# Peptides against a protein of PDB entry 2Q3Z, part 59

Target 1, 272 residues: chain A of PDB entry 2Q3Z
Amino acid sequence: YVLTQQGFIYQGSAKFIKNIPWNFGQFEDGILDICLILLDVNPKFLKNAGRDCSRRSSPVYVGRVVSGMVNCNDDQGVLLGRWDNNYGDGVSPMSWIGSVDILRRWKNHGCQRVKYGQCWVFAAVACTVLRCLGIPTRVVTNYNSAHDQNSNLLIEYFRNEFGEIQGDKSEMIWNFHCWVESWMTRPDLQPGYEGWQALDPTPQEKSEGTYCCGPVPVRAIKEGDLSTKYDAPFVFAEVNADVVDWIQQDDGSVHKSINRSLIVGLKISTKS
Target 2, 254 residues: chain A of PDB entry 2Q3Z as posed
Amino acid sequence: YVLTQQGFIYQGSAKFIKNIPWNFGQFQDGILDICLILLDVNPKFLKNAGRDCSRRSSPVYVGRVGSGMVNCNDDQGVLLGRWDNNYGDGVSPMSWIGSVDILRRWKNHGCQRVKYGQCWVFAAVACTVLRCLGIPTRVVTNYNSAHDSNLLIEYFRNSEMIWNFHCWVESWMTRPDLQPGYEGWQALDPTPQEKSEGTYCCGPVPVRAIKEGDLSTKYDAPFVFAEVNADVVDWIQKSINRSLIVGLKISTKS

## One batch from the design tools (peptide; made by RFdiffusion4, then SolubleMPNN)

Design b2_p13_5_s3 (from b2_p13_5, 7 letters changed)
Fold by OpenDDE base, seed 5:
Structure b2_p13_5_s3 (fold): chain B 272 residues (1-272), chain A 13 residues (1-13)
Amino acid sequence: as target 1 above (272 residues)
Amino acid sequence: NILMQYPIGNEPK
C-alpha cells in the first residue's frame, strides 16, 4: 500500500467489470517534491503557513488537504474534471496510464490545472500523493455509485405515468466511481475508528466550503454512524442509497415507489 | 470509450 508503484484500477460496470494497469510511481524522480509543492500551494498554507505546517503531522489533516488539492476546484489543484467526451483541448481521461505524467505536467506548468480527469484519475493521483507522504492508500471502485445531492440518503427520480424521467437529473448514479482508502489512526474520534478511511478527491460536493471528502472511517460507513467526521452521510449514500421514484400523474397526484431495479453500491477494494 | 464514467441511463453515444 506504500511500496507498490504498479497496480490496477477497476472500471466498467457491475455486469462488465474491467481494469486498467496504472503506474502510481510514488518513488519516481521528483514526485515527492511535487507532493510537497501541492501542500505548499493549498489554501490553508496560503492563509496561515505556520498553522498548516504544524498540522502536517496529522494524516487526517493531510488526507483532507490532498482530497481537496487533487481537484482544481476552489484552489490551485491538480486536475480539472470533464465528462462530456470533448477533450480536444487537453488529454482524454481515458488516455492516462499513470499519475507521474499528470503530476509532472501540473508542476511544470506552474501548478496549472491538468486537463482532464474523471474519477479514477482523481483517485489514482490522490493515491500516489498519499503514498508519497507515507500514508498507506489504495484505490477503491464502487459500481452503481450514487451521488446524493440533497443529503437525504436517497436517489430520487421524478417520472411520468409511463416511467419516463422528467426534469433535470440532479441526482444520479454513476456506472462506477473511484475514490481512495487510507490507513490512519483517528485520535480526533472515539476509540475504534482507526483503520481504513475513505477519501474522495473527485469534486462532487463541498465539505466545509471546499470540494473535498473525508477522511471517514470505513467502519463508520459499515455501521451507519453518520455523525462521524468527515462527510459520512455522503460516502454512506454512495454505497447504500435507496432509489426512489416519484411517479407523477396528470391529475397532479404523486406516488412514491421504491426502485428495486437500481441497486446502489458494489465496492471493490484493491489488495495492493 | 466504454471505460469512461457516465451516469446510468445516459451512456455515451
Scores: peptide ipSAE 0.446, ipTM 0.904, DockQ to the pose 0.542
Fold by OpenDDE base, seed 1:
Structure b2_p13_5_s3 (fold): chain B 272 residues (1-272), chain A 13 residues (1-13)
Amino acid sequence: as target 1 above (272 residues)
Amino acid sequence: NILMQYPIGNEPK
């Protein structure tokens, strides 16, 4: 999880699982230096360099910083996300074959955001950076991945009396979503939460004011302990959210119905 | 592109 430079990332859908080869390239020339630059341009360093540097021995702290810096939201981060198939002014997310070109482009253009990324690109770059910094990390793919925006552990659809979805879907289920898991101890938590920690660099929801997510113990998610920092409810919902239909009737009444046809979460961890 | 990330129900054509 640190030494392997080439691996696979799972994509597609639950019914049609695909994978692509990916060059993480954490040992290629200049990549470590770029990762260090990433740390040196993060908002916490710019605010208080001494404090930031003193905390870099903590994989918890570093993981959270990297989660925020891989996306360009809120900072001089690496990637700009885009999902609307309009990539003519940049590079299509589907065209990347590794993290190295992305990181080099970012650095060589004065830490200007790279266009464009989607979830697996964000995850892969985060994986590269974390591995460079000595943190064992793997990319994870979750099929039927939920995006809960109000922290109620539900994906809610509003439907008319005919069962048709009304309005824009503020909450959604992705065909797939990728993030990373990093191995670390959690001295900041109660005992037993060492091991794999979920980190999500795709800008989905703000955590403490920044588009970042985690680290949160995979064990906590598995056991439903949503009190653990960071962002346990959000990550839990990605893999465990229930889907609810709010069906409005002609008389103005609303019926709550559990949608059992939409099953959230099918997580696959990678070997490398 | 089938490898693109998309919301369920809105598969790219």
Scores: peptide ipSAE 0.460, ipTM 0.909, DockQ to the pose 0.562
Fold by OpenDDE base, seed 4:
Structure b2_p13_5_s3 (fold): chain B 272 residues (1-272), chain A 13 residues (1-13)
Amino acid sequence: as target 1 above (272 residues)
Amino acid sequence: NILMQYPIGNEPK
């Protein structure tokens, strides 16, 4: 989880699992230096360099910083996400074959955000950075991955009397979503939460005002301990949200229906 | 692109 530089990232859908080869390249020339630059341009460093540096021995702290800095939201982060299939002014997320080119582009252009990424690109870059910093990390793919925007652990669809989805979806389920899991101790938590920690660098929701996510113990998610920092409810929902259909009738009445046909969450952890 | 992320029910055309 630290030494391997090439691997596979799983994509597609639950019924049609695909994968792509990816060059993480954490040991390629200059990549470690770029990772250190990433730390030196993070908002916490800019606010208080001494305090930031003093905390870099903590994988918890560093992981959270990296999850925020891999995306360019709110800071001088690495990647700009885009999902509308309009990538003409940059590089299509589907074109990337590794983290190295992305990181080099970012650094070489004065830490200007690289266009563009989607979940696996964010995850892969985060994986590279975390590995560079000595944190064992793997990319995780979750099929039928929920994006809960209101922290109610539900994905809600509004439908007319004919079952047709109405309006723009405020909440949604991704065909797949990628994040990373990093191995670390959690001295900031009660005993037993050491091990794999979920970190999500894709800018989905803000955590404490910044587009970052985690670290949260995988164990906490498994056990349903949603009080565990960081961002347990959001990560929990990604893999466990229930789907609810709100069906509006012609008389204006609304019927609540639990959708059991769509099962949220099918997580695959990579071996490299 | 079949490999891109998309919301379920809104597959890219």
Scores: peptide ipSAE 0.455, ipTM 0.906, DockQ to the pose 0.555
Fold by OpenDDE base, seed 3:
Structure b2_p13_5_s3 (fold): chain B 272 residues (1-272), chain A 13 residues (1-13)
Amino acid sequence: as target 1 above (272 residues)
Amino acid sequence: NILMQYPIGNEPK
């Protein structure tokens, strides 16, 4: 989880699981330096360098910073996400074969955001950075991954009487989603939550005003302890959300229907 | 692309 520089990332769908080889390259020349630059341009450092540096011994703190800095939302982060299949002004997310080129491009262009990433690219870069910083980290893939927007642990679709989705599709289920799990103690929590912590660098929802997610104990998610910081409800929903259809009739009546055909969550953890 | 991330129900052609 720290020493392995090459691995596999799982993609595809629950019924069509595929993987790609990925070069994490955490020990390649200059990569550690780039990771340190990443820390030095984070908003917390810019606000108070002394405070930021004093907290870098905490993998909890560093993990949260990295989660926010791997995406370019809100800061000088590494990657810009794009999902509309229009990548002509950058690099297709599907073209990347490793984290090293991405990080080098970011640094070499003055910490300008790299176009483009999707979930596995964000996760892979985060994995590289965290490993560089000595934090055992693995990429995780979750098939049928929910994006809960309003923190109610549901994916809600609003439909007309014909079953057509109405309004902007704010909540959704991804065919797959990737994030990382990092091994750390949690002295900031009650005893028993040491171990794997979920971190999600893909910009999905803001956490305390920044597009970041975690760390949250995998144990907390497994046991349904949604009070555990950080972002337990969101991560829980990614793997456990129920799907509800709200069907509105012409007379204004609304019918609630549980959608049992859309089953959220099938998590696969990598072995290295 | 079969490997890209997409919302279920909106698979790219």
Scores: peptide ipSAE 0.455, ipTM 0.907, DockQ to the pose 0.565

Design b2_p13_5_s4 (from b2_p13_5, 6 letters changed)
Fold by OpenDDE base, seed 5:
Structure b2_p13_5_s4 (fold): chain B 272 residues (1-272), chain A 13 residues (1-13)
Amino acid sequence: as target 1 above (272 residues)
Amino acid sequence: DPLLQYPIGNEPK
């Protein structure tokens, strides 16, 4: 989880699981220096360098910073996400074969955001950075991954009488989504929450004003302890959300129906 | 490309 530089990332769909080889390359030349630059350009450092540096001994703190800095939202982070299949002005997310080229491009262009990434790219870069900083980390793939936007632990679809989805379709389920899990103690929590912590660098929702997510104990998610910082409800929903259809009739009546055909969550953790 | 991330029900054309 720290020493392995080559691995696989799972993609595709629940029914058709695929994987790609990925070079994490945390020990390649200059990568550690780039990771340190990443820390030195984070908003907390820019606001108060002394305070930021004093907290870098905490994997919890560093993990949260890295989660926010791997994406370029709200800061000088590494990657710009794009999901509309228009990548002509950059690099297609599918073209990347490792984290090293991405990090080097970011650094070499004055910490300018790299175009483009999707979830597995964000996760892979985060994995590289965290491993480089000595934090045991693995990439996780979750098939049928929910994105809950209103923190009610539901994915809600509005449908007409014919079952057709109506409205903006703001809430959704990804075919797959990737994030990372890092091993760390949690002295900031009650005893028993040491171990794997989920961190999500893909910019999905803001946490305390920044597009970051976690760390949250995997145990807390498994046991349904949603009060545990950070972002337990959001991560819980990714793997456990229920799907609800609000069926609207022409007469204005609405019927609530639990959608059992859309099953959220099938998590695969890598062994390296 | 089936390796892209997309919302279920809104697959890339």
Scores: peptide ipSAE 0.431, ipTM 0.898, DockQ to the pose 0.547
Fold by OpenDDE base, seed 4:
Structure b2_p13_5_s4 (fold): chain B 272 residues (1-272), chain A 13 residues (1-13)
Amino acid sequence: as target 1 above (272 residues)
Amino acid sequence: DPLLQYPIGNEPK
């Protein structure tokens, strides 16, 4: 989880699992230096360098910083996400074959955001950075991954009387979503939450005002302890949300239906 | 492209 530079990232759908090879390249020339630059341009460093540096011994702190800095939202982060299939002014997310080129482009262009990434690109870059910083990290793929936007642990679809989805489709389930899990102790939590921690660098929801997510103990998610820092409800929903259909009738009445055909969450953890 | 991330029910055309 630290030594391997080559690996696979799982993509596709629950029924059609695919994978791509990925060069994490955490030991390639200059990559560690770029990771250190990433830390030195993070908002917390810019606000108080001494305090930021003093906290870099904490993988909890560093993990959260990296989660925020891998995306360019709110800061001088690495990647700009795009999901509308219009990548003409940059690089298609599918064109990347490793983290090294992305990180080098970012640094060489004055920490200008790299266009473009999707979940696996964010996760892969985060994995590289965290490994560079000595934090054991793996990429995780979750099929039928929910994006709960209102923190109710539900994915809600609004449908007309014919079953057609209405509205802006604000909440959704991704065909797949990738994030990372990092191994660390959690001295900031009650005993027993050491081990794998979920971190999500894809800018989905803000956490304490910043597009970052985690670390949250995988154990907490498994046990349904949503009170644990950080972002347990969101991560929990990614793998456990229930799906509800609100069916509108012509008379204005609404029928609530639990959608049991769509099962949220099928997580695959990579070995490297 | 089936390898892209997309919301279920909204596959890229």
Scores: peptide ipSAE 0.427, ipTM 0.896, DockQ to the pose 0.547
Fold by OpenDDE base, seed 1:
Structure b2_p13_5_s4 (fold): chain B 272 residues (1-272), chain A 13 residues (1-13)
Amino acid sequence: as target 1 above (272 residues)
Amino acid sequence: DPLLQYPIGNEPK
């Protein structure tokens, strides 16, 4: 999880699982230096360099910083996400074959955001950076991955009396979503939460005002302990959310229906 | 492209 530079990332859908080879390249020339630059341009460093540097011995702290800095939201981060299939003014997310080119482009253009990424690109770059910094990390793919917007652990659809979904979907289920898991101790939590920690660099929801996510113990998610920092409810919902249909009737009444046809969560952890 | 990330029910054309 630290030494391997080549790996696979799972994509596609639950019914049609695909994978692509990916060059993480954490030991390629200049990549470590770029990772250090990433730390040195993060908002916490710019605010108080001494404080930031003093905390870099904590993989919890570093992991959270990296999750925020891999996306360009809120800071001078690496990647700009785009999901509307309009990539003509940049690089298609599908064109990337590794993290190295992305990181080099970012650095060589004065830490200007790289266009464009989607979830697996964000996750892969985060994986590279974390590995560079000595944190064992793997990319994780979750099929039928929920994006819970209001932290109620539900994906809610509003439907008319005919069962047709109404309006824009504020909450959604992705065909797949990628994030990373990093191995670390959690001295900031009660005992027993050491091990794999979920971190999500794809800008989905703000955590403490920044588009970042985690680290949160995988164990906490598995056991449903949503009190653990960071962002346990959101990550829990990604893999465990229930789907609810709010069916509106012509008389103004609303019927709540559990949608059992949409099953959230099928997580695959990579070996490399 | 089936390798792109998309919301279920809204596959890219």
Scores: peptide ipSAE 0.430, ipTM 0.896, DockQ to the pose 0.544
Fold by OpenDDE base, seed 2:
Structure b2_p13_5_s4 (fold): chain B 272 residues (1-272), chain A 13 residues (1-13)
Amino acid sequence: as target 1 above (272 residues)
Amino acid sequence: DPLLQYPIGNEPK
């Protein structure tokens, strides 16, 4: 997971699974230097360089920093996300074939955000950076991936009497979502949570005030231990959220209905 | 592009 520079990323939908080749390129010239720059411009370093540097021996700490810095939200991070299909003033997320060009563009433009990324781009860049820093990492794709915005482990849709979705549809289920899993020990947790840790660099929700997510033990998610730092409820919901429809009746009453047709979560991990 | 990420129910047109 550290040595491989080429791989595949899964995309599409649960019914139509597709993949693309991706060049992670963690060992290409200059990439390590760029990763170090990424660390040196992170908010924690800028606030207290000595403290930040002293913590870089912890893959837990570094993983969380990278999760935050791969997106440009809140900091001088690498990528700007965009999902409205208007990419004329940048590069379409679909145009990227590897992490190297993205990282080089970021560095060469004075750490200016690169336009644009979506989930797999964020995940892939994070994977490159983490691998470059010696942390075994793989990209994960989750089909029908829930984005829980209020930490209730539900995706809630409001519907009229005809079943039509109303409102801005803030909570949603993505056709697919990508994040990374990194292998590390968790001395900050009780025994047994070493192993794969989920990290999500796509800016979805703030964690402790920053758009970052994880690391959280994959085991904790599997076992439903939502008290485990970091961000266990959010990651759990991505793969396990229940869907609820709030249906307004003609008399003005609201009926709660469990939506069994929308099944959240189908996770595929890569082996490279 | 069908490979873009989108919310279910809001597929690119």
Scores: peptide ipSAE 0.429, ipTM 0.897, DockQ to the pose 0.555

Design b2_p13_6_s1 (from b2_p13_6 with R2L E3Q S13P)
Fold by OpenDDE base, seed 5:
Structure b2_p13_6_s1 (fold): chain B 272 residues (1-272), chain A 13 residues (1-13)
Amino acid sequence: as target 1 above (272 residues)
Amino acid sequence: SLQQYPIGSEPPP
């Protein structure tokens, strides 16, 4: 989880699982230095360098910083996300074959955001950075991954009497989503939450005002302990959200229906 | 395409 530089990232759909080879390259020349630059340009360092540096011995702290800095939202982070298939002014997310080129481009262009990434690119870069910093990390793919925007653990669709979804989907289920899990102790939590911690660098929701997510114990998610910091409800929803259809009839009545055909969550953890 | 897309939408080319 620290030593492996090459691996696979799972993509596609639950029915059609695909993978791509990925070069994490955490030991390639200059990559560690770039990871240190990433830490030195984070908002917490810029606000109070001494305090930030004093906390870098904590993988919990560092993991949270990295999850925020891999995306360029709110800071001088690495990647700009884009999902609309218009990538002509940058690099298509599908063209990347490793983290090294992305990190080098970011650094070489004065820490300007790299165009473009999607979830697996964010996750892969985060994995590289965390591994560089000595934190055992793996990429995780979750098929039928929910994005809960209102923290109610539901994906809600509004439908007309014909079952057609109305308006822009405020909430969404992705065909797949990727994040990372990092191994760390959690001295900030009750005993027993050491082990794999979920971190999500894809900018989806703000946590404490910043587009970051985690770390949250995988155990807490499995056990449904949603009080566990950080961002347990959001990560829980990614893998366990229920889908609810609100069906509006012509008479103005609304019927609540649980959609059992849309099953959220099929998580695959890499063994590397 | 290996892109992310919302379930129920057509995958981008």
Scores: peptide ipSAE 0.452, ipTM 0.907, DockQ to the pose 0.491
Fold by OpenDDE base, seed 4:
Structure b2_p13_6_s1 (fold): chain B 272 residues (1-272), chain A 13 residues (1-13)
Amino acid sequence: as target 1 above (272 residues)
Amino acid sequence: SLQQYPIGSEPPP
């Protein structure tokens, strides 16, 4: 989880699991230096360098910073996400084969955001950075991954009388989503939450005003402890949200239906 | 392709 530079990332769908090879390259020339630059351009460093540096011994702190800095939202972060299949002014997310080129491009262009990433690209870059910083980290893929936008632990679809989805379709379930899990102690929490911590660098929801997510103990998610920091409800929903259909009838009445056929969450943890 | 898409939507090429 620190030493392996080559690995696989799972993609596709729950019914059709695929994988791609990925070069994490955490020991390649200059990559550690780039990771340190990433820390030195983070908003907390810019606000108070001394305080930021004093906290870099905490993998909790560093993990949260990296989660925010791998995406370019709200800062000088590494990657710009895009999902609309229009990648002509950059590099298609599907074209990347490793983290090294991405990080080098970012640094070499004055920490300008790299176009483009999707979840596995964000996760893979975060994995590289965290490993460089000595934090054991693995990429995780979750099939049928929910994106809960209103923190109610539900994915809600609005449907007409014919069952057709209406509205803006803001809440959704991804065919797959990737994030990382990092091994760390949690001295900021009650005893027992050491171990794997989920971190999500894909810009999905803001946490304390920044597009970042975690760290949250995997144990807390498993046990349903949603009070623990950080972002437990969001991560919990990714793997456990229930799906509800709101069906509007001709008379304006609405029927609530629990969708029992759509199972959210099928998590695969990688060995590399 | 193997890019992300919302389930229930047409997969991107």
Scores: peptide ipSAE 0.464, ipTM 0.911, DockQ to the pose 0.487
Fold by OpenDDE base, seed 2:
Structure b2_p13_6_s1 (fold): chain B 272 residues (1-272), chain A 13 residues (1-13)
Amino acid sequence: as target 1 above (272 residues)
Amino acid sequence: SLQQYPIGSEPPP
């Protein structure tokens, strides 16, 4: 989880699981230096360098910084996400074969955001950075992954009388989603939450004003302790949300229906 | 392709 530089990332769908090889390359020349640059351009460092540096011994702190800096939202972060199949002005997310080229491009272009990433690209770059910094980290894939936007642990669809989804589909379920899990102690929490911590660098929701997510103990998610920092409800919903259909009738009435055909969550943790 | 898409939507090419 620290020494392995090559691995696989799972993609596809729950019914059709696929994978790609990925070069994390955390020990390739110059990559550690780029990771240090990433830390030195983070908003917390720019605001108070002494305070930021004093906290870099905490994998909790560093993990949260990295989750925010791997995406370019809010800061000089590494990757710009795009999902609309229009990648002509950059590199298709599907074209990347490793983290090294991405990080080098970012640094070589003055920390300008790299176009483009999707979840596995974000996760893989985060994995590389965290491993560079000595934090044991693995990429995980969750099939039928929910994106809960209003923290109610539900995915809600509005449908017309014919069952057609209405609106912008802001809440949705991904065919798959990737994030990382990092091994660390949690002295900031009650005893027992050491171990794997979920971190999500894909810009989905803001946490304390920044597009970042975690760290949250995997144990807390398994036990349903949603009070545990950071972002337990969001991560919990990714793997456990229920799906509700709100069906509008001609008379203006709305019928609530539990959608039992859409099962959220099938998490696969990598071995490397 | 193996890119992300919302369930229920047509998979992109």
Scores: peptide ipSAE 0.460, ipTM 0.910, DockQ to the pose 0.487
Fold by OpenDDE base, seed 1:
Structure b2_p13_6_s1 (fold): chain B 272 residues (1-272), chain A 13 residues (1-13)
Amino acid sequence: as target 1 above (272 residues)
Amino acid sequence: SLQQYPIGSEPPP
């Protein structure tokens, strides 16, 4: 995982799975230096360099920092996300073929955010950075990926009496979503949670005040242990959320209905 | 396209 520079990222939908080739390029010239710059401009380093550096021996700490720094939210991070198909003032997320150009652009423009990324771009850049730093990492694709905004493990839709969705869909299910899994021990947790840890660099929800996510043991998600740091409920919901329809009736009553037609979660782990 | 979109919405071009 650390040594692989070329790979594939899965996209599309559960019914129509596709993939693209991706150059992670963690050993290309200057990429490690850029990864070190990324660490040196993170908010924790700027606040207390000595403390930050002393913690860089922890893959847990570094993984969380990288998760936050791959997106430009809250800091001098790498990528700005955009999903509205209006990319004329930057580079379309679909145009990228590797992490190297993105990282070089970021560094060469004074650590200014690169426009634009979507989930697989965020994940791929995070994968490159983590591999550079010696952390075994792979890109993961989850089809029908839920975004739970209120931490209740549900995707909730409001519907009228005719079953039509009303208002803005604050919560949603993505056709696909990508994040990374990194292999590390978890000395900060009870025994048994070593192994693959989910990290999500796409800015979706804040964790401890920063747009970052994880690391959380894949085992904890599988077993439904939502007490494990970091961000277990959110990651759990991405792959396991139930879908609920709140149906408003003419009399003002609201009825809860379980939507069994929308099945959340089909995770594919790759070697990349 | 292969970009992300919320399911239940029309896929972007």
Scores: peptide ipSAE 0.462, ipTM 0.909, DockQ to the pose 0.490

